Peptides against a protein of PDB entry 6IDX. Designs and how they scored, part 36

Target 1, 380 residues: chain A of PDB entry 6IDX
Amino acid sequence: KELAKLSADVTFATEFINMDGIIVLTRLVESGTKLLSHYSEMLAFTLTAFLELMDHGIVSWDMVSITFIKQIAGYVSQPMVDVSILQRSLAILESMVLNSQSLYQKIAEEITVGQLISHLQVSNQEIQTYAIALINALFLKAPEDKRQDMANAFAQKHLRSIILNHVIRGNRPIKTEMAHQLYVLQVLTFNLLEERMMTKMDPNDQAQRDIIFELRRIAFDAESDPSNAPGSGTEKRKAMYTKDYKMLGFTNHINPAMDFTQTPPGMLALDNMLYLAKVHQDTYIRIVLENSSREDKHECPFGRSAIELTKMLCEILQVGELPNEGRNDYHPMFFTHDRAFEELFGICIQLLNKTWKEMRATAEDFNKVMQVVREQITRA

## One batch from the design tools (peptide; aimed at target 1 A133 E144 N324)

Design b2_p16_3_s4 (made by RFdiffusion4, then SolubleMPNN; from b2_p16_3, 6 letters changed)
Fold by OpenDDE base, seed 1:
Structure b2_p16_3_s4 (fold): chain B 380 residues (1-380), chain A 16 residues (1-16)
Amino acid sequence: as target 1 above (380 residues)
Amino acid sequence: SLQDKLDSVAAKLRAK
């Protein structure tokens, strides 16, 4: 206890480290000697002293043994561990992951996100906070290939559900520390969209062009069989498609694929449009047809609006940016749905279309409408 | 014991 308190002092820490004191603490953890009547209390103070000593940055985290990592991971993965030991073990693992890529690799082999999710099902918000902090650290330090696997894993759906039900919808006010961890998790989750956001459409890729054609089909040919392959079109059919792409509000009416060559938002805008068209077909058709039937120059260009809105949402959600310290602004809606970004897009595109009508906007007012919509989204 | 080593380190720190 006294050691744990004194370890916060840099002068004491320096002298203790110079005397190989930290090595003695690590060996105490490594030994796993449960035979002491006060083992849990002693271990909790040992782990506290270890954290406080390491926080001075005098000793590299790479000094820890595999045996030490396994013991700490064992305190997190084993059921019925003392809460005080669990808290400190989560904090140690977080610090290890954040400070060393080599330790991340070892920890990622010993601990699963599923084991950490179990610590979210408790009533203790501090345990929940440390568990999310460690998940966030693992997510942040994961290689890109593993981040995608984490994204697609049943673990994310389950994680979102557990966070929603046990943290966000909990009977307790969310503390600042938890709000920060939820913010971090949100930012890291949206960073999974970065690949699509930075993917340029290839105007020569037939599969990508078929998606744009499908958007046209859903909007204008809703009763027509998808068997009308775009390839065999006479010049008259090409001219018809150019009209339809104008009615869809693309900037390039001849080749709408060119509108998706700008990154950001690249292909992510097309993904959002296709999601809206397939999942919210009635809403999509309504938005397109309401504007496509207008001859008064007050038509809202859906295609252009969808692209710029996707870009705006990426900016608001900080897609591709690292989480900032001191931020705690999280959106509960992102934990309610597996496709929460696309659902947000679907809400915001309706808001944009409404705002365009209310402002009686023309194409010249486009940037003003987008600014008003940005303010509406950021205040909601 | 490991405790004896900790106590030895703590004793040395108190003696400085």
Scores: peptide ipSAE 0.013, ipTM 0.457, DockQ to the pose 0.020
OpenDDE base, seeds 2, 3, 4, 5: peptide ipSAE 0.007, 0.000, 0.007, 0.009; ipTM 0.430, 0.385, 0.447, 0.432

Design b2_p16_4 (made by RFdiffusion4)
Pose (drawn by RFdiffusion4):
Structure b2_p16_4 (pose): chain A 370 residues (1-223, 234-380), chain P 16 residues (1-16)
Amino acid sequence: KELAKLSADVTFATEFINMDGIIVLTRLVESGTKLLSHYSEMLAFTLTAFLELMDHGIVSWDMVSITFIKQIAGYVSQPMVDVSILQRSLAILESMVLNSQSLYQKIAEEITVGQLISHLQVSNQEIQTYAIALINALFLKAPEDKRQDMANAFAQKHLRSIILNHVIRGNRPIKTEMAHQLYVLQVLTFNLLEERMMTKMDPNDQAQRDIIFELRRIAFDAETEKRKAMYTKDYKMLGFTNHINPAMDFTQTPPGMLALDNMLYLAKVHQDTYIRIVLENSSREDKHECPFGRSAIELTKMLCEILQVGELPNEGRNDYHPMFFTHDRAFEELFGICIQLLNKTWKEMRATAEDFNKVMQVVREQITRA
Amino acid sequence: HDERFAEAAAMFAKAR
């Protein structure tokens, strides 16, 4: 108890650390008997002292043994133990992950998505905060080529709806640190879109060109003389600036292939809305048609800008958009809503092709005021 | 990409 008190003082901590005092603590956790049942209070003070001593930055986090790591991960992976032990255990794992790629790899193997998410279902906001913080730390430290798989795994176990039901709509008001972790989670989540945003279409890749052909087919085949007239104009009546080679329009980065993903999502998941928008504007040879392809690409870019896809998380922000915690595919759903808004605003302005940038500005103002 | 996130992780590590 006294050690937990004094370890926050650097003057004391240095003395204790210079006698390998941290090893006394790690050895106790690694091999001490009945720690959770008979000595939980002692164990809580031990973990408090350990974290206070390590927070002085005198020694590397890489000093910790695999045995110590496994024991701490064990306290988190178990059907919940004492709240004080769990809080400190989650905090120790977060610090290990943030401070070492090697520790991240070992910890990622010792704790499951389901075990972490289950700790969000406790009524204690600090436990919830550290659970989200550990999840954020795993995302921050995951290799670029593994982060997407981790997101899918957390999504399949309902991380989003558990946060919505147990944190955002929970009884206890969200305090500043929890709000900060929600901000960080949202930033990391939007940043999963960044690679596709910056990926150019290969116009010479037939498989990619066939995606655009499929998009056009879904809409034009919903319309016979009128259908033929649409196809004679290649992709003009689908609204692409490059009428003959729309794949070239997707070499603009941002938004790149993310725009294509959004269009395909709208066509497949919301086929009636996609068909309505395209057919209201595919036989319009007055200058008043709203060009779908050009509008979708620019809207995708605008949404990326509004939502700050690619921005790094920082210490100064605690903001988040709560509606993104209400749908597994909220970004794509937002695209669909905004493309309908864009078409409504276009008609309200009796807009022509020359008005394209002015309409996009009004849409930007509508979205950002909402 | 990883370097950017490593810097952010280091920043959050110092915030503890």

Design b2_p16_4_s1 (made by RFdiffusion4, then SolubleMPNN; from b2_p16_4, 8 letters changed)
Fold by OpenDDE base, seed 2:
Structure b2_p16_4_s1 (fold): chain B 380 residues (1-380), chain A 16 residues (1-16)
Amino acid sequence: as target 1 above (380 residues)
Amino acid sequence: MDERFQEVAERFARSL
């Protein structure tokens, strides 16, 4: 107890570390001594002193043995561990993951996200916070291949559902520390969009061009009686498609694929458009046809708007940026759906279309409409 | 669509 309190003082910490005191603490934990195991309070103070000593940055985290990691991971994996030991064990593992890639690899072998999810199902918000903090650390330090696996896993859907039900919809106010960890998890989740945001469309890739053609088909062929497909030559079809791509509001009416060569938002804009067209087909068709039937120069160009909105959403969500320690702004909506970004796009494109009408905008007002929409989204 | 997403999305859209 006194050691744990004194370990917060940098002068005491320096002297104690110079006396190999931290090595003694690690060996006490490694030995699993019957004394420490019988006195949960003494173990909790030992772990507190260890953490406070390491937080001074005097000793490298790489000094920690695999036996120590296994003991700490063991305390997190036990179903009936003392809350005070569990809190400190989660914090130690978080610090290990954040400070050492070698320790990350060892911890990722000993602990699963599924084991950490069990600590979210408790009534203690501090345990929940430390569990999310460790999940965030593991997510941040994961290689790209493992990050995508963590994102695609049933574990993420389950994690999201548990966070929503046991944390966000809990009968307790969210503390600042928990709000920060929810923000971090949100940022790390949206950073998975960076690959698609930075992927340029290849205008020569037929499979990618077929997606643009599918957007056209969903918008315009749903009303076309299949009987009136005239077998008229390839040139009339190309001229027809140019008209349809103009009505869709693409900047390049001849080759819409060129509109997706700019990064950001690259292919992510096309993914959002295709999601809207398939999942919210009635909304998509309504937005496209309402603007394509206007001859008054007040048409909202859907294709251009969707691209610039996707870019704007990436900027607002800071896609590709690291989480900021000073931010606590999480949105509960992102925990309610698996495709939360695409659903946000679907809401914001309707807002854009509404704002365009209310402003009686023309193509010259485009940037002004986008600025108003940005202010609306950032105030919500 | 999960009715709960729609409620949260509508609440978000009303806050906008």
Scores: peptide ipSAE 0.038, ipTM 0.479, DockQ to the pose 0.021
OpenDDE base, seeds 1, 3, 4, 5: peptide ipSAE 0.007, 0.008, 0.015, 0.009; ipTM 0.355, 0.359, 0.427, 0.390

Design b2_p16_4_s2 (made by RFdiffusion4, then SolubleMPNN; from b2_p16_4, 8 letters changed)
Fold by OpenDDE base, seed 3:
Formats: sequence, structure tokens, C-alpha cells
Structure b2_p16_4_s2 (fold): chain B 380 residues (1-380), chain A 16 residues (1-16)
Amino acid sequence: as target 1 above (380 residues)
Amino acid sequence: MDERFNKVAERFAKSL
């Protein structure tokens, strides 16, 4: 207890570290001493002193043995662990993951997502906070090739729904620390969109062009079987498609693929449009047909609007940016759906279309409409 | 900004 309190002082910490004090504490934990395991309070203070000493940054986290990691991971994975030990064990694992890529790899082998999710299904918000913090650390330190797999694993374990039901909709006010961890998780989740946001459409890729053709099909040929997509466009068919792409509100009516060559938002805009067209088909068809039937200069160009809105949403959500330690502005709405970005796009494109109509906008007013929509979204 | 656009923005801000 006294050691744990004194370990917060940098002068004491420096002297204690110089006396190999950290090595003694690590060996006490590693020994699994039946004494420390029987005295939960003594173990909790040992772990506190260890954490406080390490937080001074005097000693590298890479000093930690695999036996120590397994012992700490054991406290997190065991049922019925003392809350005070569990809190400190989660915090130690978080710090290990954040400070060492070598420790991240070892911890990722010892801890399952399912074990961390079990700590979200409790009433204690402090435990929930430490569990989300460790999830966020593991997500942040995951190799890029594994981030999507990790996100998919979290989705399969219903992480989003558990956070929504047990944290956000809990009978307790959300503390600042939890709000920060929810913000971090939100940022890390939206950063998975960065690859698609920075992917240029290849105008020569037939599979990507087939998506644009599918958008046309859904809007104008909803009763037509997709199997009858006739590959060999006669000149009459090319002229017909140019008219359809104009009605869809693409900037390049001849080759809509060119509208997706700008990054950001690149292919992410096409993904959003396709999601809207497939998941919210009635809304998509309505928006397109309401504007395509206008012979007045007041048509809202859906394709152009969808691209610029996707870019705007990426800017508002800071897609590709690291989470800021001073921020705690999480949005509960993003925990209501697995495809939260695409659902937000679907709401915002309807708002844009409504705002366009209310303003009686023309193509010359496009940037003014987008500015009004930005102010509407950022105040919501 | 054109006064028309401010009225739409204000109306929306009041509907939130």
C-alpha cells in the first residue's frame, strides 16, 4: 500500500528502480506465490506499484517476461477474479500493448476477444472501461492486414450490440473515461474505411464498372433480371446509358467511372451508393426518380451529391486520423448498426435531397447546398 | 450567405 502510493512520486520511483525494485515486483507476480494469490489486496497493491513505476517511462516494457504476461492474462481470463486485480491487470495489458509490438503479439495469443467481451457484460463501468481500452489498444496495434479480421471478429462476437446494451443503454451515466474509450473505438472503426476512401476506381476494371451498371439497373430496370446484363453495348445502348447516367446525376455521363477516380472519397462513395441501392432500395429509387423526372433546372444530381457527401462525411468523422486523447465525443447512433457509416450516408443523402428541394437549388447552388448540409450534420 | 440559405439552416437547427 505505501509502496503503491510512493511509486507515483518520480523521485521515489527513480530510486526504487535503481535498486532493482521493479525486478523484485515482477518476480513476485511471476512466482504465482500462493501468498499473493491468497491476499488479493497485496496483489492489487503490487500491480498498482508496478503500473505506477512503469508509467514514469524509466524502464522499457520489453523487460517483462512471458511468465509475467501469462500471469496477468490469467487474471483477466479467470472467472471470479477480484475486481481490483482485474482492473490493474487490464491496465497493465493495455500499457504493454501500447508500448511494445513484441508484447502485443504475445498478448494477442494469450487473450481472446470473447474473454474481453465478458468484462463488458458486467455492471461495473470501470471494468467495462478498462476492457474497451484494452480492445482499443489491441485494435490500434494490430497489423493493417489483420485490422479488418479483428473488426469482423468483434462483429461476430456482437461487440457493438454488447456495448450498446450494457454500456451506452446502461442505467448509469457515461463517465468521461468511458466516453473517451467509446470515441477511440468509433475512430478506429471508421479508419477501416480509409483504404476504400483512398482507392481510385479503375475505369478499365469491368467488375467496378458493373457496380455502376447495377446502380443504373436498380434505378431504371428494377423488374429486369440481372442475369440478362448484355455485355455487348450497341451504339444505341451506349446512348441510352449516357442518358441514364445523366439522370443518376453523374458528372461524367459518358463514363461515370471517372467520377470515382478522385481520392478521397474514391471507391468508398461507390460502396455507399451500392449499399443504399441494395439495402434501402425504395429510398434509392425514390431519390433517383424524383430528380430524374424533373425537367426543371432544380434536379439534385444524385451521383455528384453522393460522392461529395461521402467526402464530407469522411472529413467530419476524420477518417484516417488517429484518436485524440482530449476527445470524448462518441455518437451512440454509430453503435446501433454494423454498417453505421453507410446508414449515416443513407440518412444524410436524404437530408441533402430535402435541403436541395427546400432551397430550390440549381447546379450553380451545389456548393452552397453542401455547406448548409455540412452545418446541419455537424450540429446534429 | 444568401438569406434564403440561412433560413433553411436555422429551420433545420431548430428541428434538431
Scores: peptide ipSAE 0.009, ipTM 0.453, DockQ to the pose 0.016
OpenDDE base, seeds 1, 2, 4, 5: peptide ipSAE 0.000, 0.007, 0.009, 0.007; ipTM 0.267, 0.434, 0.472, 0.461; seed 5 fails the geometry check

Design b2_p16_4_s3 (made by RFdiffusion4, then SolubleMPNN; from b2_p16_4, 11 letters changed)
Fold by OpenDDE base, seed 5:
Structure b2_p16_4_s3 (fold): chain B 380 residues (1-380), chain A 16 residues (1-16)
Amino acid sequence: as target 1 above (380 residues)
Amino acid sequence: MQAKLDEVAKRFARSR
């Protein structure tokens, strides 16, 4: 107890470390000997002293043994652990993950996000905070190949629903520290969109061109009896598609793929359009057909609007930006759905279409409509 | 990206 208190002092920490005191603390954890009277209290103070000593940055985190890591991971994975031990163990694991890629690899083998979910289902907001902090640390330190797996784990309805129900909708005010961890988790989740946002469409990629053709098919062929397609002249077909791509509101009516070569938003805009067309087909068809049937110059160009809206949403949500230590602004909406970005796009494209109609906008008013929509989104 | 994430991780490790 006294050691744990004194370990916060850098002078004491330096002297104690010089006496190999930290090695003694690590060995106490490694021994796992439950036979001592007041073991839980002693262990809690040992872990406190260890954290406080390591926080001075005098000793490298790489000094810890695999046995130490396994013991700490064991305290986090066990269902019945003292809250004080659990809290400190989560904090130690987070610090290990953040400070060492080697320790991250070892910890990621010992602990799953699934095990950390149980620590979110408690009434103790400090435990919840440290559990999310460890998830965030694991996400931050994950190799590129594993980041998608972490994303999938977050997209797992279970983690998301637990955070929503037990943290965000909990009976207690969200503290600053928890709000920060929720912000970090949100930012890390949005950073997965960066790849698609920065991916240029290849106009020669037939698979991507087929997606654009599918958007056309969903909008215009879903109600057409296949029997009445007039005769197969290749030129008439090309002219027909050019007309359809104009009605879809693409800037390049001849080759809509060119509209997705600009990054941002690149392919992410096409992903959003395809999601809308498949998941919210009636909404998509309505938006397209309401504007495609207009000859009054007040048509809202869906394709252009979808691209610029995707870019705007990326800017508003700061997609590809790293989490900032001073920020605590998280959006509860992003915990309500697994495809929350695409759902937000679907809401915002309807808002854009409505705002366009209300403003009686023309193509010349496009940027003004986008500014109004930006203000509406940022105030909501 | 990873180098930036590592920098952020180091910042978060220091803010404790």
Scores: peptide ipSAE 0.027, ipTM 0.697, DockQ to the pose 0.854
OpenDDE base, seeds 1, 2, 3, 4: peptide ipSAE 0.018, 0.026, 0.016, 0.026; ipTM 0.435, 0.687, 0.427, 0.680; seed 3 fails the geometry check

Design b2_p16_4_s4 (made by RFdiffusion4, then SolubleMPNN; from b2_p16_4, 8 letters changed)
Fold by OpenDDE base, seed 5:
Structure b2_p16_4_s4 (fold): chain B 380 residues (1-380), chain A 16 residues (1-16)
Amino acid sequence: as target 1 above (380 residues)
Amino acid sequence: MDEKFQEVAERFAKSL
């Protein structure tokens, strides 16, 4: 207890570390001494002293043994561990993951996301906070090749549902620390969109062009039985498609694929349009047809609007940016759905279309409409 | 899950 308190002082920490005191603490944990396991308070103070000593940055985290990691991971994986030990063990694992890529690799082998999920199902918000903090640390430090697999494990309907039901919809006020960890998890989850946001469409890729053609089909051919199109020549068909791509509000009416070569938002905008067209087909068709039938120059260009809105949402959600330690602004909405970004896009594109009509906007007012929509989204 | 998303989305869309 006194050691744990004194370890917060940098002068004491320096002297104690110079006396190999940290090595003694690590060996006490490594030995799994039945004494420390019987005296939960003594172990909790040992782990506190270890954390406080390491937080001074005097000693490298890379000196921590595999045996120590296994012992700490053992406290996190055991169902009947004292809350005080569990809390400190989660904090130690978080610090190890954040400070050392070598320790991350070892911890990622010893700890499963499923074990951490069990600590979210408790009533203790402090334990829930440290469990999410460790999840966030593991996600942040995951190599790019494993990040998608971890993301799939994190994006599992299960983790999101547990956070929603046990944390966000809990009968307890969300503390600042938990709000920060939920913000971090949100930012890290949206950073998975970065690849698609930075992927340029290849105008020569037929599969990508077929998606644009599917958007046209859903908007204009939904009632036309494919059996009755008379075989009039390829040129009339190309001219028809150019008209349809104009009605869809693409900037390049001849080759809409060119509108998706700009990064950001690249292919992510096309993914959002396709999601809207397939999942919210009636909303998509309504937005397109309401604007395609207007000859008054007050048409809202859907294709251009969807691209610029996707870019704006990426900017608002800080896609590709690291979480900021000073922020705690998480959105509960993003924990309610697996395709939360695409659903947000579907809400915001309707807002944009409404705002365009209310402003009686023309193509010259496009940037003004986008600015108003940005202000509306950021105030919500 | 979808109904509660719809409810939250509708609340968000109404706050905008």
Scores: peptide ipSAE 0.009, ipTM 0.365, DockQ to the pose 0.021
OpenDDE base, seeds 1, 2, 3, 4: peptide ipSAE 0.000, 0.000, 0.005, 0.000; ipTM 0.311, 0.302, 0.335, 0.311

Design b2_p16_5 (made by RFdiffusion4)
Pose (drawn by RFdiffusion4):
Formats: structure tokens, sequence, C-alpha cells
Structure b2_p16_5 (pose): chain A 370 residues (1-223, 234-380), chain P 16 residues (1-16)
């Protein structure tokens, strides 16, 4: 108990650390008997002292043994133990992950998505905060080629709805540190879109060109003489600036292939809305048609700007958009809603092609005021 | 890279 008190003082901590005092603590956790059942209070003070001593930055986090790591991960992976032990255990794992790629790799193997998510279902906000912090730390430290798989795994176990039901709509008001972790989670989540945003279409890749052909087919085949007239104009009546080679429009980065993904999502998941928007504007040879392809690409880019896809998380922000915690595909759903808004605003302005940038500005103002 | 950019700020975002 006394060690937990004094270890926050650097003057004391240095003395204790210079006698390998941290090893006394790690050895006790590695091999001490009945720690959770008979000595939980002692164990809580031990973990408090350990974290206080490590927070002085005198020694590397890489000093910790695989045995110590496994024991701490064990306290998190078990059907919940004492709250004080769990809080400190989650905190120790977060610090290990943030401070070492090697420790991240070992910890990622010792704890499951389901075990982490289950700790969000406790009524204690600090336990919830550290659970989300550990999840954020795993995302921050995951290799670029593994982060997407991790997101899918957490999604399949319902991380989003658990956060919505147990944190955002929970009884206890969200305090500043929890709000910060929700902000960080949202930033990391939007940043999963960044690679596709910056990926150019290969116009010479037939498979990619066939995606655009399929987009056009879904809409034009819902319309006979009128259907023939649409196809004679290649992709003009689908609204692409490059009428004959719309794949070239997707070389603009941002938004790149993310725009294509959004269009395909709208066509497949919301086929009636996609068909309505395209057919209201595919036979319009007055200058008043709303160009779908051009509008979708620019809207995707606008949404990326509004939502700050690609921005790094920082210390100063605690903001988040709660509605994104209400749908697994909230970004794509937002695209669909905003493309309908864009078409409504276009018609309200009796807009022509020359008004394209003005309409996009009004839409930007509409979205950002909402 | 995205990985390098996130690692540059990762430690500063620790929960307290």
Amino acid sequence: KELAKLSADVTFATEFINMDGIIVLTRLVESGTKLLSHYSEMLAFTLTAFLELMDHGIVSWDMVSITFIKQIAGYVSQPMVDVSILQRSLAILESMVLNSQSLYQKIAEEITVGQLISHLQVSNQEIQTYAIALINALFLKAPEDKRQDMANAFAQKHLRSIILNHVIRGNRPIKTEMAHQLYVLQVLTFNLLEERMMTKMDPNDQAQRDIIFELRRIAFDAETEKRKAMYTKDYKMLGFTNHINPAMDFTQTPPGMLALDNMLYLAKVHQDTYIRIVLENSSREDKHECPFGRSAIELTKMLCEILQVGELPNEGRNDYHPMFFTHDRAFEELFGICIQLLNKTWKEMRATAEDFNKVMQVVREQITRA
Amino acid sequence: SLQERLHSVAASLRAH
C-alpha cells in the first residue's frame, strides 16, 4: 500500500527502480499464489505501483517478460474478476501496446475481440473507458495490412451497438476521457476509408470497367426507344464527365475508388433510390439534368472532407458524431442520404451543368449545418 | 505510411 502511494513521486521511484524494484512486482505477478482469491487487494496495490513506476519513463516497456504479459492478459481474458484488478490490467495492456510493436504483437494474440467487448457491458465507466482505450491502442498499432481485418472482427461481434447501448445511451453521462476515446475510435474508423479514397481506378483493368457497366445496366434496364437513346450516348446520361471512358473519372484522388464503392452500394442496397435518381436525369436533354456520376464523385470527396477522412487523432479533440454509432455502414448510408439531398437541392435551384459548383456549395452548407 | 503516421501519435493518446 505504501509503495503504491510513494511510487507516484519520481524522487522515490528512482531509488526503488534502481534496486530492480519493478522486478519485485513483476515476479510477484508472474509467480505469486492465490493472488486473485486471497490477495486481490495486495495485487491491486502491486499493479498500481507498477504502473506508477513505469509512468516515470525511466525504463523501457520492453523489459517485461512474456510470462508477465500473459498473466496481465489473463486477468482481462477471464470471466470478469475484481474491478480494481481489471481496470489496472486494461491500463497496463494499453500502455504496453502503445509503447512497443513487439508487445502489441504478443498482446493481440492473448486477448479476443469478444473478451474485450464484454468489458464494455459493465456498469463502471472507467472499465468501459480503458476497454475502448485498449481497442483504440490495438487499432493504432496494428500494421496497415491488418487493421481492416481487425475492424471486421470487432464489427461481427457488435462493437458498435454495444457501445451505442452501454456507453452512448448508458445511464452514466459520458465524461471527458470516455468522450475522448469515442473521438479516437471514430477517427480511426473513418481512416479505414483512406486507402480506397486515395486509390485510383486502373482504366485499363477490364474488371474495374465492368463495374461501371454494371452500374449503368441496373439503371438503364429499369427503363424501349428511350432505353436505346440512353445507351447511344455511352455514359453521358449516367452523368459522367468522361462520356466514353468513365473509368478516367475515378483516377481523381480523392475520392478515387471510394466513390465507386459508394455508387455500387447505393445501387445494390438501395436499388429503388438509385434507379429513381438516374432515370429522372437520363432522358433530360434540357440542360437541367443532375449528373449522377459527376455528382457522386464530388459528393464522396465532399463527405471525406467534412468527416476528415485521413486526419490523425490528436490530444485536443473530444468530438464525435453519434449517428455513426447507429449503423454498420453509416458512411455509405450517409452517401445515399446526401445524394438524395443533392438531387433535391439541384431541382430546387432549377440548376444547370454550369451551376454544378454552386449546388455542391449549397449541399455542403446543408450537411454542415445539420 | 498510414501505419507510420498513426504510430507517431499513438503513445500520446493514452487514456488517463

Design b2_p16_5_s1 (made by RFdiffusion4, then SolubleMPNN; from b2_p16_5 with L2M H7D H16K)
Fold by OpenDDE base, seed 4:
Structure b2_p16_5_s1 (fold): chain B 380 residues (1-380), chain A 16 residues (1-16)
Amino acid sequence: as target 1 above (380 residues)
Amino acid sequence: SMQERLDSVAASLRAK
């Protein structure tokens, strides 16, 4: 206890480390020996002293043994551990993950996100906070493949559901520390959109062109005469598609793929459009046909609007920005759905279409409509 | 790169 308190002093820490004192603490943890009276209390103070000593940055985190890592991971992965030990073990693992890629690799082999999720189902908000902090650290330090796996896995759906039900919808005020960790998790989740946001469409990629063709098909062929079979490579068909792409509100009616070469929002806009067309087909068809039937120059260009709205949403949500330690602003909405960004897009595109009609906008008013929509979204 | 930025954030978090 006294050591843990004194370890916060840099002068004491320096002298204690110079006397190999930290090695003694690591060996105490490595031994796993429960033979001491008040072992749990002694261990909690040992772990506190270890953290305080390491926080001075005098000793590299890479000095720790695999046995030490396994013991600390064991305190997190095993049920029925003392809360004080669990809290400090989560903090040690977080620090290890953040400070060393080598330690991250070792820890990622010893613990799973599923084990950490179990610590979110408790009433102790501090334990919940440290568990999310460690998840965030693992997410931050994960290679891109593992990061994507963490985001797409059933574990992420389960994580989201548990955070929503046990943290956000909990009967307790969210503390600043928890709000910060939820903010960090949100930022790290939005950063997964950055790749798609910065991916240019390749106009020569047939698979990407087929998505644009599918948007046309969903909008116009679902109700249209079977005579428009996609098989005839005739110039008449190309001219027909140019008309359809104009009715869809693409800027480039001849080659809509060119509209997705701008980054941001790149392919992310096409992903949003395809999601809307497949998941909210009636809404998509309604928006497209409502504007395609207008001959009064008050048609809302869906394709252009979807692209610029996607870009605007990326700007509002700060997609690709890094978490700031001073921020704690998170959006509970993003914990309600797996595809929350695309759902937000689907809400906002309807708002845009409504606002366009209410303003009696023309193509010249486009930027003015987008400004009004931005204000509406940011005030909601 | 995104990874370099993430590493920069991890470095800032280590400095506290």
Scores: peptide ipSAE 0.044, ipTM 0.528, DockQ to the pose 0.440
OpenDDE base, seeds 1, 2, 3, 5: peptide ipSAE 0.000, 0.007, 0.033, 0.034; ipTM 0.315, 0.441, 0.509, 0.502

Design b2_p16_5_s2 (made by RFdiffusion4, then SolubleMPNN; from b2_p16_5, 6 letters changed)
Fold by OpenDDE base, seed 1:
Structure b2_p16_5_s2 (fold): chain B 380 residues (1-380), chain A 16 residues (1-16)
Amino acid sequence: as target 1 above (380 residues)
Amino acid sequence: SMQERLDSVAAKLKSK
């Protein structure tokens, strides 16, 4: 206990480290000697002293053995561990992951997100906070290939559901530390959209062009069989599609694929449009037909609006950016649905369409409408 | 014991 308290002092820490004191602490953890009458209390103070000593940055985290990592991971994976040991073990693992890529690799082999989710089901908000912090550290330090594996829809759905039910909808006020970890998790989750946001549409890719054609089909030919592949279209069919793409509000009416060549938002805008068209078909059809039936200059260009809205949402949600220290702004809505970004897009595109009508906007007012919509989204 | 080694290190630190 005294050692743990003194380890917060840089002068004491330096002398203790110079005496190989930290090696003695690591060996105590590695030994796993449960035979002491006060083992749990002693171990909790040992782990505290170890953290405080390492926080001075005098010793590299790479000095820890694989046996030490396995012992700490064992305290997190075991169902009946003292809360004080569990809390410190989560904090040690977080620090290891954040400070060393080599330790991340070893920890990622010993611990699963599923094991950490079990620590979210407890009433202790501190344990919940450290568990999310470790999940966030693992997400942040994961290589691209493993980030995709962590993006597994089941793991995300389960994690999201547990956070929503046990943290956000809990009977306790969310503390600043938890709010920060929820913010970090939200930012890291939205960074999974970065690939699609930075993917240019290939105007020559037939499969991508077929998605745009499907948007046209859903809007104007909802009762027609999808088997009418556009391939053998006479010049009259091409002229018909050009009119339909104009009514959809694409900037390039001849080749709408060109509107998706700009990154951001690239293909992510097309994904959002297709999601809206398939999942919220009535809403999509209503928005498109309401604007396509207008012969006045007050039509809201859906295609252009959807692209610029997707870009705006990426900017607001900081897609592709690292989480900032001191921010605590998280949106509970993003924990309510598996496709929360696309659902947000579906809400915001309706808001945009409403705002366009209320402003009696023309194509010249487009940027002004987008500014008003941005203010509405950021105030909600 | 590991505790005796910790106590020995702590005792050495208190003696400096």
Scores: peptide ipSAE 0.000, ipTM 0.318, DockQ to the pose 0.020
OpenDDE base, seeds 2, 3, 4, 5: peptide ipSAE 0.000, 0.000, 0.000, 0.000; ipTM 0.334, 0.303, 0.325, 0.334

